# Peptides against a protein of PDB entry 4A54: the designs that were tried, part 20

Target 1, 94 residues: chain A of PDB entry 4A54
Amino acid sequence: MSVADFYGSNVEVLLNNDSKARGVITNFDSSNSILQLRLANDSTKSIVTKDIKDLRILPKNEIMPKNGTKSPSTNSTKLKSAETYSSKNKWSMD

## One batch from the design tools (peptide; made by RFdiffusion4, then SolubleMPNN)

Design b1_p12_4_s3 (from b1_p12_4, 6 letters changed)
Fold by OpenDDE base, seed 4:
Formats: sequence, structure tokens, C-alpha cells
Structure b1_p12_4_s3 (fold): chain B 94 residues (1-94), chain A 12 residues (1-12)
Amino acid sequence: as target 1 above (94 residues)
Amino acid sequence: DELEELLKKALE
């Protein structure tokens, strides 16, 4: 099991300074030990792993506190490419 | 990896 297996997971991170951050894991730099989180406001926060005191994985149904902007439910709306099959009814006018 | 250990602990 690698850190990459948790990409897309919602987490709450408690830092050594007693501050908290909540977001989706988007990347991890193993060389520099930097965890990248996408926050509710779509900004990115970088956290050095050594500054993490504790980490909790949030359940899927835990509504990230609505800061006002509706986190677009990444429901992977399959962009059904509405291939508008324009069935051009070829009305053959003789 | 410290982060991997934290993640594993969070699953327990």
C-alpha cells in the first residue's frame, strides 16, 4: 500500500502547532516529504509531513463544512459527450 | 515513510 492509494481521499490533518486542515489528497512529494491538499475553496495547501501530528480519513458522507461555495460534487458526471446525433432526417424532396 | 504510517494508522 502506497500514499498514492489515498489520492482523492478527504482527510483532516492536525498539525504540530494545533492548527487543522481539511482537504483532498492531490499529491505527495516523497523526496521532500510534502503532502498537497486541495481545500474547500479550491486552493492548494502544502504540508510538510514532519509537521503532522495526526491524520484522520473522513467518511465520504461527511459534508465538508460548507464554506459557502458549493464544492462541486465531483460526481464524475460522465461528460456524456452528448453526441447530438443530429439524425438529419434526409427529407428527400423529389 | 512517515506519512504512509500515519495513513495506515488512520485506517485502523
Scores: peptide ipSAE 0.552, ipTM 0.898, DockQ to the pose 0.192
Fold by OpenDDE base, seed 2:
Structure b1_p12_4_s3 (fold): chain B 94 residues (1-94), chain A 12 residues (1-12)
Amino acid sequence: as target 1 above (94 residues)
Amino acid sequence: DELEELLKKALE
């Protein structure tokens, strides 16, 4: 298991100063021990790992502040049930 | 790695 396995995960980070940051893990610099998060306002925050007191992985179903990427409104085009008009080909044999 | 340990703990 590596840190890279968690790229794209939503996390809540509790810092040693008791402040909290929520965002998506976008990068980790192992050489400098710096975690990069993308925040709800689309800004990036760099956090030194030594300043992290606790970390929680948020479930996928928790309402990430929707950055307004409109989930493509699947216009559920109501596939109007094509009423199969059975065109009664009345073959009127005369 | 400290971050790896934090992530492991978060999975528990």
Scores: peptide ipSAE 0.556, ipTM 0.898, DockQ to the pose 0.187
Fold by OpenDDE base, seed 5:
Structure b1_p12_4_s3 (fold): chain B 94 residues (1-94), chain A 12 residues (1-12)
Amino acid sequence: as target 1 above (94 residues)
Amino acid sequence: DELEELLKKALE
């Protein structure tokens, strides 16, 4: 089992400074021992593994307030296309 | 790899 097997997993990372980070594992740099997480705000956080005190894999069913990241649930939730309300400026000339 | 160990531990 490699770290790559966990790409896409939601994790909570407890750091040595007692701060926490939650995100999706997007990459791991084995050469530099750097874990990359995508956070809820779609930013990325790089964490040196030596700074990790503990790591928890979050269950898929835990509704983390995912700002917009589609878990590949096979249910094609039809992203309702944001109907671009074309505000027709009906310019009524009197 | 330390991370691998952490991940393995997290699965237990």
Scores: peptide ipSAE 0.544, ipTM 0.898, DockQ to the pose 0.179
Fold by OpenDDE base, seed 3:
Structure b1_p12_4_s3 (fold): chain B 94 residues (1-94), chain A 12 residues (1-12)
Amino acid sequence: as target 1 above (94 residues)
Amino acid sequence: DELEELLKKALE
């Protein structure tokens, strides 16, 4: 299992400061431990993994970002984001 | 890995 298996999934991330972010997983930088989400406004948010307290995959009836998928995606589903974070394509689960 | 554990938990 790799993080890439969850690309395209709509998730809610709870941060250690108790703030929340909702978006579609578009990328993961394993070298820097940075998770990239596409938000409802089509912007991109980068989150350091160590700042994450909890994560859940949102069901289809939850609020979806635009251009997101209603169901968990497979590796075949590639999404575009407004801002691309360039990193080595290494997506080991860290 | 931390993200791995979070994702595993999300699947439970």
Scores: peptide ipSAE 0.526, ipTM 0.894, DockQ to the pose 0.181; fails the geometry check

Design b1_p12_4_s4 (from b1_p12_4, 7 letters changed)
Fold by OpenDDE base, seed 4:
Structure b1_p12_4_s4 (fold): chain B 94 residues (1-94), chain A 12 residues (1-12)
Amino acid sequence: as target 1 above (94 residues)
Amino acid sequence: DELEKLLKEALS
């Protein structure tokens, strides 16, 4: 699995200094180990992964306090479970 | 949570 599979997920990050950040994962720089979150105020926070103590994924149904900004319709791209379609190529020879 | 575990692994 890659971090990109979690883009658009709402997360709470606990940092080593015991501060918390909540936001949507928008990007990950693997070379520099930097996770980017979009915060409720539409600002971007960059977090170095070494500073992360813990992380949780917030359920979609948590009523984020409606701060009046229209929650962008998170196209819940349902992570379609890659149903491994076993393509049984049944070569039915007629 | 399994998804949280996978994300943590991906971030490591």
Scores: peptide ipSAE 0.588, ipTM 0.907, DockQ to the pose 0.641
Fold by OpenDDE base, seed 1:
Structure b1_p12_4_s4 (fold): chain B 94 residues (1-94), chain A 12 residues (1-12)
Amino acid sequence: as target 1 above (94 residues)
Amino acid sequence: DELEKLLKEALS
């Protein structure tokens, strides 16, 4: 199996310096041993494989922490129930 | 995880 079989997978990489990177595998340069990840901010990070201490594959259902674009708090504008004023048209037949 | 193992092997 090749790294290319994992393109599009979400991974967490633990580096030798104990830093972590999370992203989607977009490319692998076997000649230079460089793994490329697309991060949540849409930037690309290149990681030399020798600097990788460990990695895990994240479940597909884990919403990549998109940079918390604050889902616009849909201010639940309380749709004030338009009180249908039943205008009793009292047709006063004078 | 078997897939993680395979990925680690592929990266080696």
Scores: peptide ipSAE 0.590, ipTM 0.908, DockQ to the pose 0.686
Fold by OpenDDE base, seed 3:
Structure b1_p12_4_s4 (fold): chain B 94 residues (1-94), chain A 12 residues (1-12)
Amino acid sequence: as target 1 above (94 residues)
Amino acid sequence: DELEKLLKEALS
């Protein structure tokens, strides 16, 4: 398996200096051993693999909050429960 | 996680 199989995965990288970086894997330079992450602010961070102490793959549902992009307020339009107006059809039998 | 293990192996 290659690193390319993980392109698009959201990861948290723990570095040897105990700092953390979170981002999406966009590229890997095997010749120079450099992992490239796209960060929440749409910038890129290059990490030398020798500086990686540990990593974890984040669940796909954790939307990395893009700094400054208004998450479209999913206006939870309260689907007003269509009150089924039971129209009592009063059949007036003439 | 098995996928994390595979990624670590691929980065080594």
Scores: peptide ipSAE 0.594, ipTM 0.908, DockQ to the pose 0.778
Fold by OpenDDE base, seed 2:
Structure b1_p12_4_s4 (fold): chain B 94 residues (1-94), chain A 12 residues (1-12)
Amino acid sequence: as target 1 above (94 residues)
Amino acid sequence: DELEKLLKEALS
């Protein structure tokens, strides 16, 4: 399994200095051993893998405090279905 | 967690 299989996963990383970082895995540079996380503030944090003491995968249901991005109220423009008035074709028989 | 183990292995 590759790190790429975990892209989009929300993780908590414990570093060797006992600091923690939480974010979504967006990239992994295998050549430089750098894991990239997108943080809650939309910034990117690069972590050298040798500095990782521990890692946990957060369950999908843990509502990361979405900074209140107002769910764009999709104004469902109620496409008023134009009631096609079925013109009663009065077949006048003669 | 097995997935966490796999991720750690992939990062090594």
Scores: peptide ipSAE 0.594, ipTM 0.907, DockQ to the pose 0.717

Design b1_p12_5_s1 (from b1_p12_5, 5 letters changed)
Fold by OpenDDE base, seed 4:
Structure b1_p12_5_s1 (fold): chain B 94 residues (1-94), chain A 12 residues (1-12)
Amino acid sequence: as target 1 above (94 residues)
Amino acid sequence: KELEEKLRKALE
């Protein structure tokens, strides 16, 4: 299974610095180990996989809050997930 | 858990 199989999935990423990012997986650069997320404000965040502490796949109907990153968030729109997952506990790998 | 584990492995 590849990361591409999860394109369109809505995820929450916990980084090693304890910051969080939420977005839809749009791309993965395997050569550089960079995961790209489209955030609620429609911007793109690139995350180096080594900086990922934990990851959660969000259910399709989960409300997506604005990201806490420095990215300008003028829009609070909920991101659409390509797949419907059951509700999972925060940082629980189900 | 299964899907998240698969994604984690795919990211490695």
Scores: peptide ipSAE 0.620, ipTM 0.921, DockQ to the pose 0.616; fails the geometry check
Fold by OpenDDE base, seed 2:
Structure b1_p12_5_s1 (fold): chain B 94 residues (1-94), chain A 12 residues (1-12)
Amino acid sequence: as target 1 above (94 residues)
Amino acid sequence: KELEEKLRKALE
């Protein structure tokens, strides 16, 4: 599989500095090893893959950024904004 | 988890 197969997926990325970024995968620069995430505010965050400690693909039923992949839920609940934050809380991959 | 692993590998 290629990263392109995951374009449009909403992901949470844990960086080596323990900060987290959440957004939709929009592009991958294989030459430079840069993953691009689109945030809820339509800005783009570029992440060097070597800085990625771990990542999680957010389930469809989870609250996602408004510009993320469509939730299968029929709920009109407002989608959360993509966030970048630091936390030492437990991290688990699904 | 499986898909995440696939993505991780694809990023390598």
Scores: peptide ipSAE 0.637, ipTM 0.920, DockQ to the pose 0.709; fails the geometry check
Fold by OpenDDE base, seed 3:
Structure b1_p12_5_s1 (fold): chain B 94 residues (1-94), chain A 12 residues (1-12)
Amino acid sequence: as target 1 above (94 residues)
Amino acid sequence: KELEEKLRKALE
């Protein structure tokens, strides 16, 4: 299994300095070991994998389309707010 | 937990 299988996943990354970053995985540079996240403000954050202490995959709120009209599956990837913060909030892996 | 472990391994 490759990191590419997780492209589009919303993740929370805990870094070694105890800061956190939230974003969608958009790219992985295997040569340089750099994980790229798209943040809530549409900016991009590059994280060196050696700086990652832990990570969590955030659940996709799959709004089950109600059986009615063919609502185009708006892949509204509800990009939950990708934020970088230093506060030690409760962090648990699912 | 399983998917997170797979991702962690993929990042190694």
Scores: peptide ipSAE 0.648, ipTM 0.921, DockQ to the pose 0.710
Fold by OpenDDE base, seed 1:
Structure b1_p12_5_s1 (fold): chain B 94 residues (1-94), chain A 12 residues (1-12)
Amino acid sequence: as target 1 above (94 residues)
Amino acid sequence: KELEEKLRKALE
């Protein structure tokens, strides 16, 4: 599988500095190892993969970025603001 | 967990 198979997916990324970013995967630069996320405020965040500590794919029923994907959003609430935060809350990968 | 693992591998 390639990262492109996950384009349009909502993800939460935990970075090595323990900050978190949530957004839709819009692009991946394999040559430079840069993952691009579209955030809830429609801004774009570029993340170097070496800075990623962990990640999870958000279920379709969770909140999606406001201008994320025109994918058939089945009964999901759109985010109103960017979901970037630093916290020591519970983290689990499924 | 399976999909996350696949994505992790794809990012490597």
Scores: peptide ipSAE 0.632, ipTM 0.920, DockQ to the pose 0.700; fails the geometry check

Design b1_p12_5_s2 (from b1_p12_5, 6 letters changed)
Fold by OpenDDE base, seed 3:
Structure b1_p12_5_s2 (fold): chain B 94 residues (1-94), chain A 12 residues (1-12)
Amino acid sequence: as target 1 above (94 residues)
Amino acid sequence: DELEKELREALE
């Protein structure tokens, strides 16, 4: 599979410096090995893949479309708050 | 997770 297959996925990235970033994958530059994330504040963070220690895919809150109304697939990517935090919270792979 | 594994492999 390619990284493009994961565009739109919400991920948590653990960096080598033990900081974490959360965001939606928007782009990948294979030539430069740069992963681009859209953060909760709509800013963009570029991460060099060599700086990634680990990553996990966050579950999509499937808002089950209630039956009747054409729930516009609002790609409301609930960008959960991209917390870049350095605290060693328990990293568990799903 | 299998999908997470595939993403990791795609980033290599």
Scores: peptide ipSAE 0.601, ipTM 0.906, DockQ to the pose 0.739; fails the geometry check
Fold by OpenDDE base, seed 4:
Structure b1_p12_5_s2 (fold): chain B 94 residues (1-94), chain A 12 residues (1-12)
Amino acid sequence: as target 1 above (94 residues)
Amino acid sequence: DELEKELREALE
């Protein structure tokens, strides 16, 4: 399969520096090996594939935790508590 | 996960 088959999928990426990124796959630049994610704050993050240690595909219903950039709109939509995915430290690719 | 494996392979 191509990466394009996964466009629109919500993923969590573990980087070699042990940081994590969560977002929707929006693009892949095969020439430069760059994966583009749309983050919860609607920004985009470009990740070089060589920096990816591991990844998981999140279920469609997992609401990406909107990092609360306080956009002032008052409507307390209860951001359903990002289930603290218990940092089960065991990053395993299923 | 098989899909995760396929995605990883597609990224290589």
Scores: peptide ipSAE 0.594, ipTM 0.905, DockQ to the pose 0.791; fails the geometry check
Fold by OpenDDE base, seed 1:
Structure b1_p12_5_s2 (fold): chain B 94 residues (1-94), chain A 12 residues (1-12)
Amino acid sequence: as target 1 above (94 residues)
Amino acid sequence: DELEKELREALE
């Protein structure tokens, strides 16, 4: 598999300096071995793969604590299927 | 985790 197969995945990366970064994989530069993550604040972090000690893939349902930006409440707008009541106009041929 | 392993291998 390629790293591109994991684009959009939320990951936690443990670096060699024991710091952690959490974000969504947005890009990978194979030539330079640079992994790009989008963080919760919408900033981008570039990580050299040699600096990665460990990583884990987070479940899709894990709500990244977005600081104060109102997570757009996915108002599941129940697309009420407009039941187009086809009023069968009964053409009464009188 | 197998997926994590595959990702690690893809990053090497």
Scores: peptide ipSAE 0.600, ipTM 0.907, DockQ to the pose 0.803
Fold by OpenDDE base, seed 2:
Structure b1_p12_5_s2 (fold): chain B 94 residues (1-94), chain A 12 residues (1-12)
Amino acid sequence: as target 1 above (94 residues)
Amino acid sequence: DELEKELREALE
């Protein structure tokens, strides 16, 4: 599969510095190895792939960022904002 | 998750 197949997916990225970024995949520059995430405020976060320790695709049934998501919202709850945070807690993959 | 695996592989 290509990264483009995941455009619109909500992801949580764990970086090598143990910080996390959460957003929607909007683009991937393969030549420069840069993943772009759209955040809740519609800004773009560029992440160099070498800085990615791991990543998680957020479940479609989970509250996710409202912008650019491919997941159908079946619930009436307000969608969660994309965020960037730092945590040294355990990382679990789906 | 298999999709996460595929995405990670695609990013390599």
Scores: peptide ipSAE 0.582, ipTM 0.906, DockQ to the pose 0.731

Design b1_p12_5_s3 (from b1_p12_5, 8 letters changed)
Fold by OpenDDE base, seed 2:
Structure b1_p12_5_s3 (fold): chain B 94 residues (1-94), chain A 12 residues (1-12)
Amino acid sequence: as target 1 above (94 residues)
Amino acid sequence: DELEKLLREALS
């Protein structure tokens, strides 16, 4: 199995300095032993694998705390369906 | 977790 099989997985990485990073695996440089994570702020963090003390794969259902970017209230502009009342003027020709 | 183990192995 390769690291590429885990691309798109959300992981928590514990580093040797006891700091933690959470993000989605986006790339792995095997030549340099660098794991790339996309963080919640859309930045990329590069981690040297030798600095990793531990890691866990987060379940898909763990809502990464979206920084409360208020989901833009899609003002569902209720497209008022212009009910074109086709008043069929039945012109009764007398 | 088996998947975590596999990932650690893949990173080693």
Scores: peptide ipSAE 0.566, ipTM 0.898, DockQ to the pose 0.682
Fold by OpenDDE base, seed 5:
Structure b1_p12_5_s3 (fold): chain B 94 residues (1-94), chain A 12 residues (1-12)
Amino acid sequence: as target 1 above (94 residues)
Amino acid sequence: DELEKLLREALS
């Protein structure tokens, strides 16, 4: 079996530096021993296989937490409608 | 997991 048989699989890779990477296997460079992952942000991470401490295949149903694209909080600057304090000077004439 | 094992082997 080749790494290519796992293309498209979601994996979590634990690296020797204790960092984790999660992504879809998109490529493997056998000559250089480099595993390529597509991350949730659509970026690509290249991992040297010697740096892999552990690897798990994520079930298809695990919704990779979409890094919630922070929908640009349109800071709708609530234009604080300047409540025009119409000070109705009700001149009470006595 | 057998698949993980196979993948690890394939990566070696």
Scores: peptide ipSAE 0.566, ipTM 0.899, DockQ to the pose 0.584
Fold by OpenDDE base, seed 4:
Structure b1_p12_5_s3 (fold): chain B 94 residues (1-94), chain A 12 residues (1-12)
Amino acid sequence: as target 1 above (94 residues)
Amino acid sequence: DELEKLLREALS
């Protein structure tokens, strides 16, 4: 199974520094070991996989807390199912 | 869960 199979999934990532990030998996750079998340504020966070201590997959219906609001903002920003951004990274299979 | 395990394996 590839990370691409999880594109569009909501995840909570626990980092080695005990900080947490929540977002939708939008991309994975295997060459650089970088996981890209779209956060609740529509910003993008890049996480180096070596910095990941743990992760969990959140249910699609789980309201992602907006960054900065401790309170689950009742604003059900329906995390629009991240359409599979098929960025065709043409991996030149040399 | 199993999916989380698979994701972790895919990230490793």
Scores: peptide ipSAE 0.556, ipTM 0.897, DockQ to the pose 0.699
Fold by OpenDDE base, seed 3:
Structure b1_p12_5_s3 (fold): chain B 94 residues (1-94), chain A 12 residues (1-12)
Amino acid sequence: as target 1 above (94 residues)
Amino acid sequence: DELEKLLREALS
């Protein structure tokens, strides 16, 4: 599975400096290990993967960036999360 | 979450 399978997903990233970034995954540079997010203000943030402490996929009903990414026209079936989210502060990789 | 696990693996 590739990061491209998650394009359009809304994620919250906890960085090593304890700051958080929330946005939609728009791109991944595998050569440089850089994850690109589109933020709520439609700006982009590039995150080096080594700076990621934790990551959470947000439920669809949470706040999305204004210009959300259209579902990629991939022939692949959209992945569905089986986990329920009760807290915005939950960090789980289950 | 299984999807989060897969994403983490894809980012590694």
Scores: peptide ipSAE 0.554, ipTM 0.896, DockQ to the pose 0.584; fails the geometry check

Design b1_p12_5_s4 (from b1_p12_5, 7 letters changed)
Fold by OpenDDE base, seed 1:
Structure b1_p12_5_s4 (fold): chain B 94 residues (1-94), chain A 12 residues (1-12)
Amino acid sequence: as target 1 above (94 residues)
Amino acid sequence: DELEKKLKEALK
């Protein structure tokens, strides 16, 4: 299994300095051993894997405390299927 | 957790 299989997963990373980072896995550079997380504020954090002491995968339903920035409610814009009313232009041949 | 273990292994 590759790290790419976990893209989109929300994780909490414990670093060797005992600090924690929480975010969504967006990328992994295997050549440089760098894990990229997208944080709650939409910023990115790059973490060298050697600095990781431990990690956990958070359940999908765990509401990350969004700082009050209005998560754009994915207004499921119900793409109202444009009923192309075929206006039958009844060309009245007079 | 098995998935966490797999992720940790993948990160090595």
Scores: peptide ipSAE 0.633, ipTM 0.919, DockQ to the pose 0.713
Fold by OpenDDE base, seed 4:
Structure b1_p12_5_s4 (fold): chain B 94 residues (1-94), chain A 12 residues (1-12)
Amino acid sequence: as target 1 above (94 residues)
Amino acid sequence: DELEKKLKEALK
C-alpha cells in the first residue's frame, strides 16, 4: 500500500520534538521523504518522515477543530446581475 | 489500527 492511498485522510502526526500537527494528507514526496499536510487554516505543512514519532488516522466524522480561520468573508460581491434591460424600442409601425 | 500500521509502513 502506498501513501497515495491515504490522500485525503485526516491525520494527527506526533513529531520527535513532541509537537503535534493535524491535517489532511495532500502529497508525499518519496524521494525526499516529505509528507505534506493541509492544515485547518488551509496552510500547508511539510513534514520530513524522519521527524515523525507517531501518527493516527482521524475518523472522517471528527471535525478537525477549525481554528477560527475567519471564513474569508466571502464578500459575496453580489454579482450585480447586469440586468441588461434591453429597452426593446417598440417601433410602433402605424 | 491496521490502516495506521499500513500508513506508517508506507512512510518508511
Scores: peptide ipSAE 0.633, ipTM 0.919, DockQ to the pose 0.685
Fold by OpenDDE base, seed 2:
Structure b1_p12_5_s4 (fold): chain B 94 residues (1-94), chain A 12 residues (1-12)
Amino acid sequence: as target 1 above (94 residues)
Amino acid sequence: DELEKKLKEALK
């Protein structure tokens, strides 16, 4: 399976510095090992894969921790719940 | 999660 099979998926990425990025997968540069996420404000965040500690795919029915609202659909092109934040709480991949 | 595992593998 390729990363392209997950384009449009809403994901939460835990980085090595324990910060988190949340967004929709829009592209993957295999040559440079860069994962591209579209954020809630339609900006793009590029993440080097070596900086990724863990990753999870967000279900459309998951309640967002801060907003108390359900996450948009996994394949949404515009994700209102996409964000970048830092958390001290333990987070594990399912 | 199986899909998450596959994605992580694809990112290697």
Scores: peptide ipSAE 0.621, ipTM 0.918, DockQ to the pose 0.735
Fold by OpenDDE base, seed 3:
Structure b1_p12_5_s4 (fold): chain B 94 residues (1-94), chain A 12 residues (1-12)
Amino acid sequence: as target 1 above (94 residues)
Amino acid sequence: DELEKKLKEALK
């Protein structure tokens, strides 16, 4: 079985420095021993396999917190409907 | 997990 069989899997990687990374496996460079993860913020992290202390495969249902791009609240500038004051100038031509 | 074991083996 190859690492490619796990592309798209969500994993938690524990590094030798006790830091953790969570992401989806997107690529593996076997020549350089580099595992590539896509993180929740859509950035990419490259991890050298020798720096991996432990790895866990996360269940599919764990919602990777997509950093919800706060949809820019379209400040719907309520275009205040210019009340067209129809000034009926009744020019009475006498 | 068996799958986790297989992934660790594939990363060697």
Scores: peptide ipSAE 0.637, ipTM 0.920, DockQ to the pose 0.599

Design b1_p12_6_s1 (from b1_p12_6, 6 letters changed)
Fold by OpenDDE base, seed 1:
Structure b1_p12_6_s1 (fold): chain B 94 residues (1-94), chain A 12 residues (1-12)
Amino acid sequence: as target 1 above (94 residues)
Amino acid sequence: SELEEQLRKALE
């Protein structure tokens, strides 16, 4: 399994200095061992993997508190199942 | 979790 399999995952990273970073995995540079996260404010943070003490994968449904930008309400467009009313064409045999 | 462990390994 590669890091690319986790692209789009929301993670919380604990660094060796005890600081935390939370974001979506967008890229990984294997040659330089650099993990890139997209943060809640849409900025990017590059983290050297040797500085990572621990990490956790956050549930997909966890709404990252976006500062003030209206999280697009995933209007769960209730796909109203188009009840195909089969119009019973009453063939009136007259 | 198992997924977290796999990610950790992938980062090594």
Scores: peptide ipSAE 0.631, ipTM 0.917, DockQ to the pose 0.786
Fold by OpenDDE base, seed 2:
Structure b1_p12_6_s1 (fold): chain B 94 residues (1-94), chain A 12 residues (1-12)
Amino acid sequence: as target 1 above (94 residues)
Amino acid sequence: SELEEQLRKALE
């Protein structure tokens, strides 16, 4: 499989500095090892793969944390918004 | 998950 098979997937990335980025995979530069995520504000974040500690794929029905609130799952086929955040909570991989 | 493992491998 290639990263392209996951384009459009909503993912949460745990970085080596323990910060988290959440976004939709839009591109991967294999030559430079850069994963591109679309964030909630429609901006793009480029992540060097060496900075990735862990990564999980978010299901469509998963409740997405937002600023001070939880967003319930919607029946929409549209993927949830991406965001970046820092958390001291335990990281769990599926 | 299996999908996550596949993605991780693809990123290598």
Scores: peptide ipSAE 0.630, ipTM 0.916, DockQ to the pose 0.696
Fold by OpenDDE base, seed 4:
Structure b1_p12_6_s1 (fold): chain B 94 residues (1-94), chain A 12 residues (1-12)
Amino acid sequence: as target 1 above (94 residues)
Amino acid sequence: SELEEQLRKALE
C-alpha cells in the first residue's frame, strides 16, 4: 500500500517535539520523505517523515472542536477543524 | 488501527 492510497484522509500527526499537526494528506514526496498536509486555513504544511512520532487517521464522523478555521473539503473525510499545536498535548490512538 | 499502521508503514 502506498501513501497515495490515503490522499484526502484527515490525519493528526504527532511530531518528535510533541507538537501536533492536523490536516488532509495532499501529497507525499517519497524521494525526500516529505508528507504534505493541507490545514484548515488552506495553508500547506510539509512534514519530514523522520520527525513523525505517531499518527492517527481521523474518522469521518468524529466530532472535533473548532479552532476558528474552516475544515478542508475532501471527498473521503470531513472534520470540524484542522489544528497545529506547538506544545505537548495529550495523545491517544483510536 | 490497521489502516493507521499501513499508513505508517507506507511512510517509512
Scores: peptide ipSAE 0.619, ipTM 0.916, DockQ to the pose 0.713
Fold by OpenDDE base, seed 3:
Structure b1_p12_6_s1 (fold): chain B 94 residues (1-94), chain A 12 residues (1-12)
Amino acid sequence: as target 1 above (94 residues)
Amino acid sequence: SELEEQLRKALE
């Protein structure tokens, strides 16, 4: 299985500095180990995989970016404002 | 979840 199988999924990424980024997976550069997310404001964020502490795939009923693509694992999209957190929040894996 | 585990592996 490749990262491309998860394109369109809404994810929350916990970084090593305890900040969080939330967005839709749009691309993965395997050569440089860079994961690209589309955020709620339609901007993109590039994350180096070595900076990722943990990653969660968000349920269909949670916040998704405004113009995000439907998750391949769900049949619905609930578009809401996603954000990047500068501080550590509650974290759990599903 | 199983999907998260697969994604984590794919990112390695």
Scores: peptide ipSAE 0.606, ipTM 0.916, DockQ to the pose 0.719; fails the geometry check

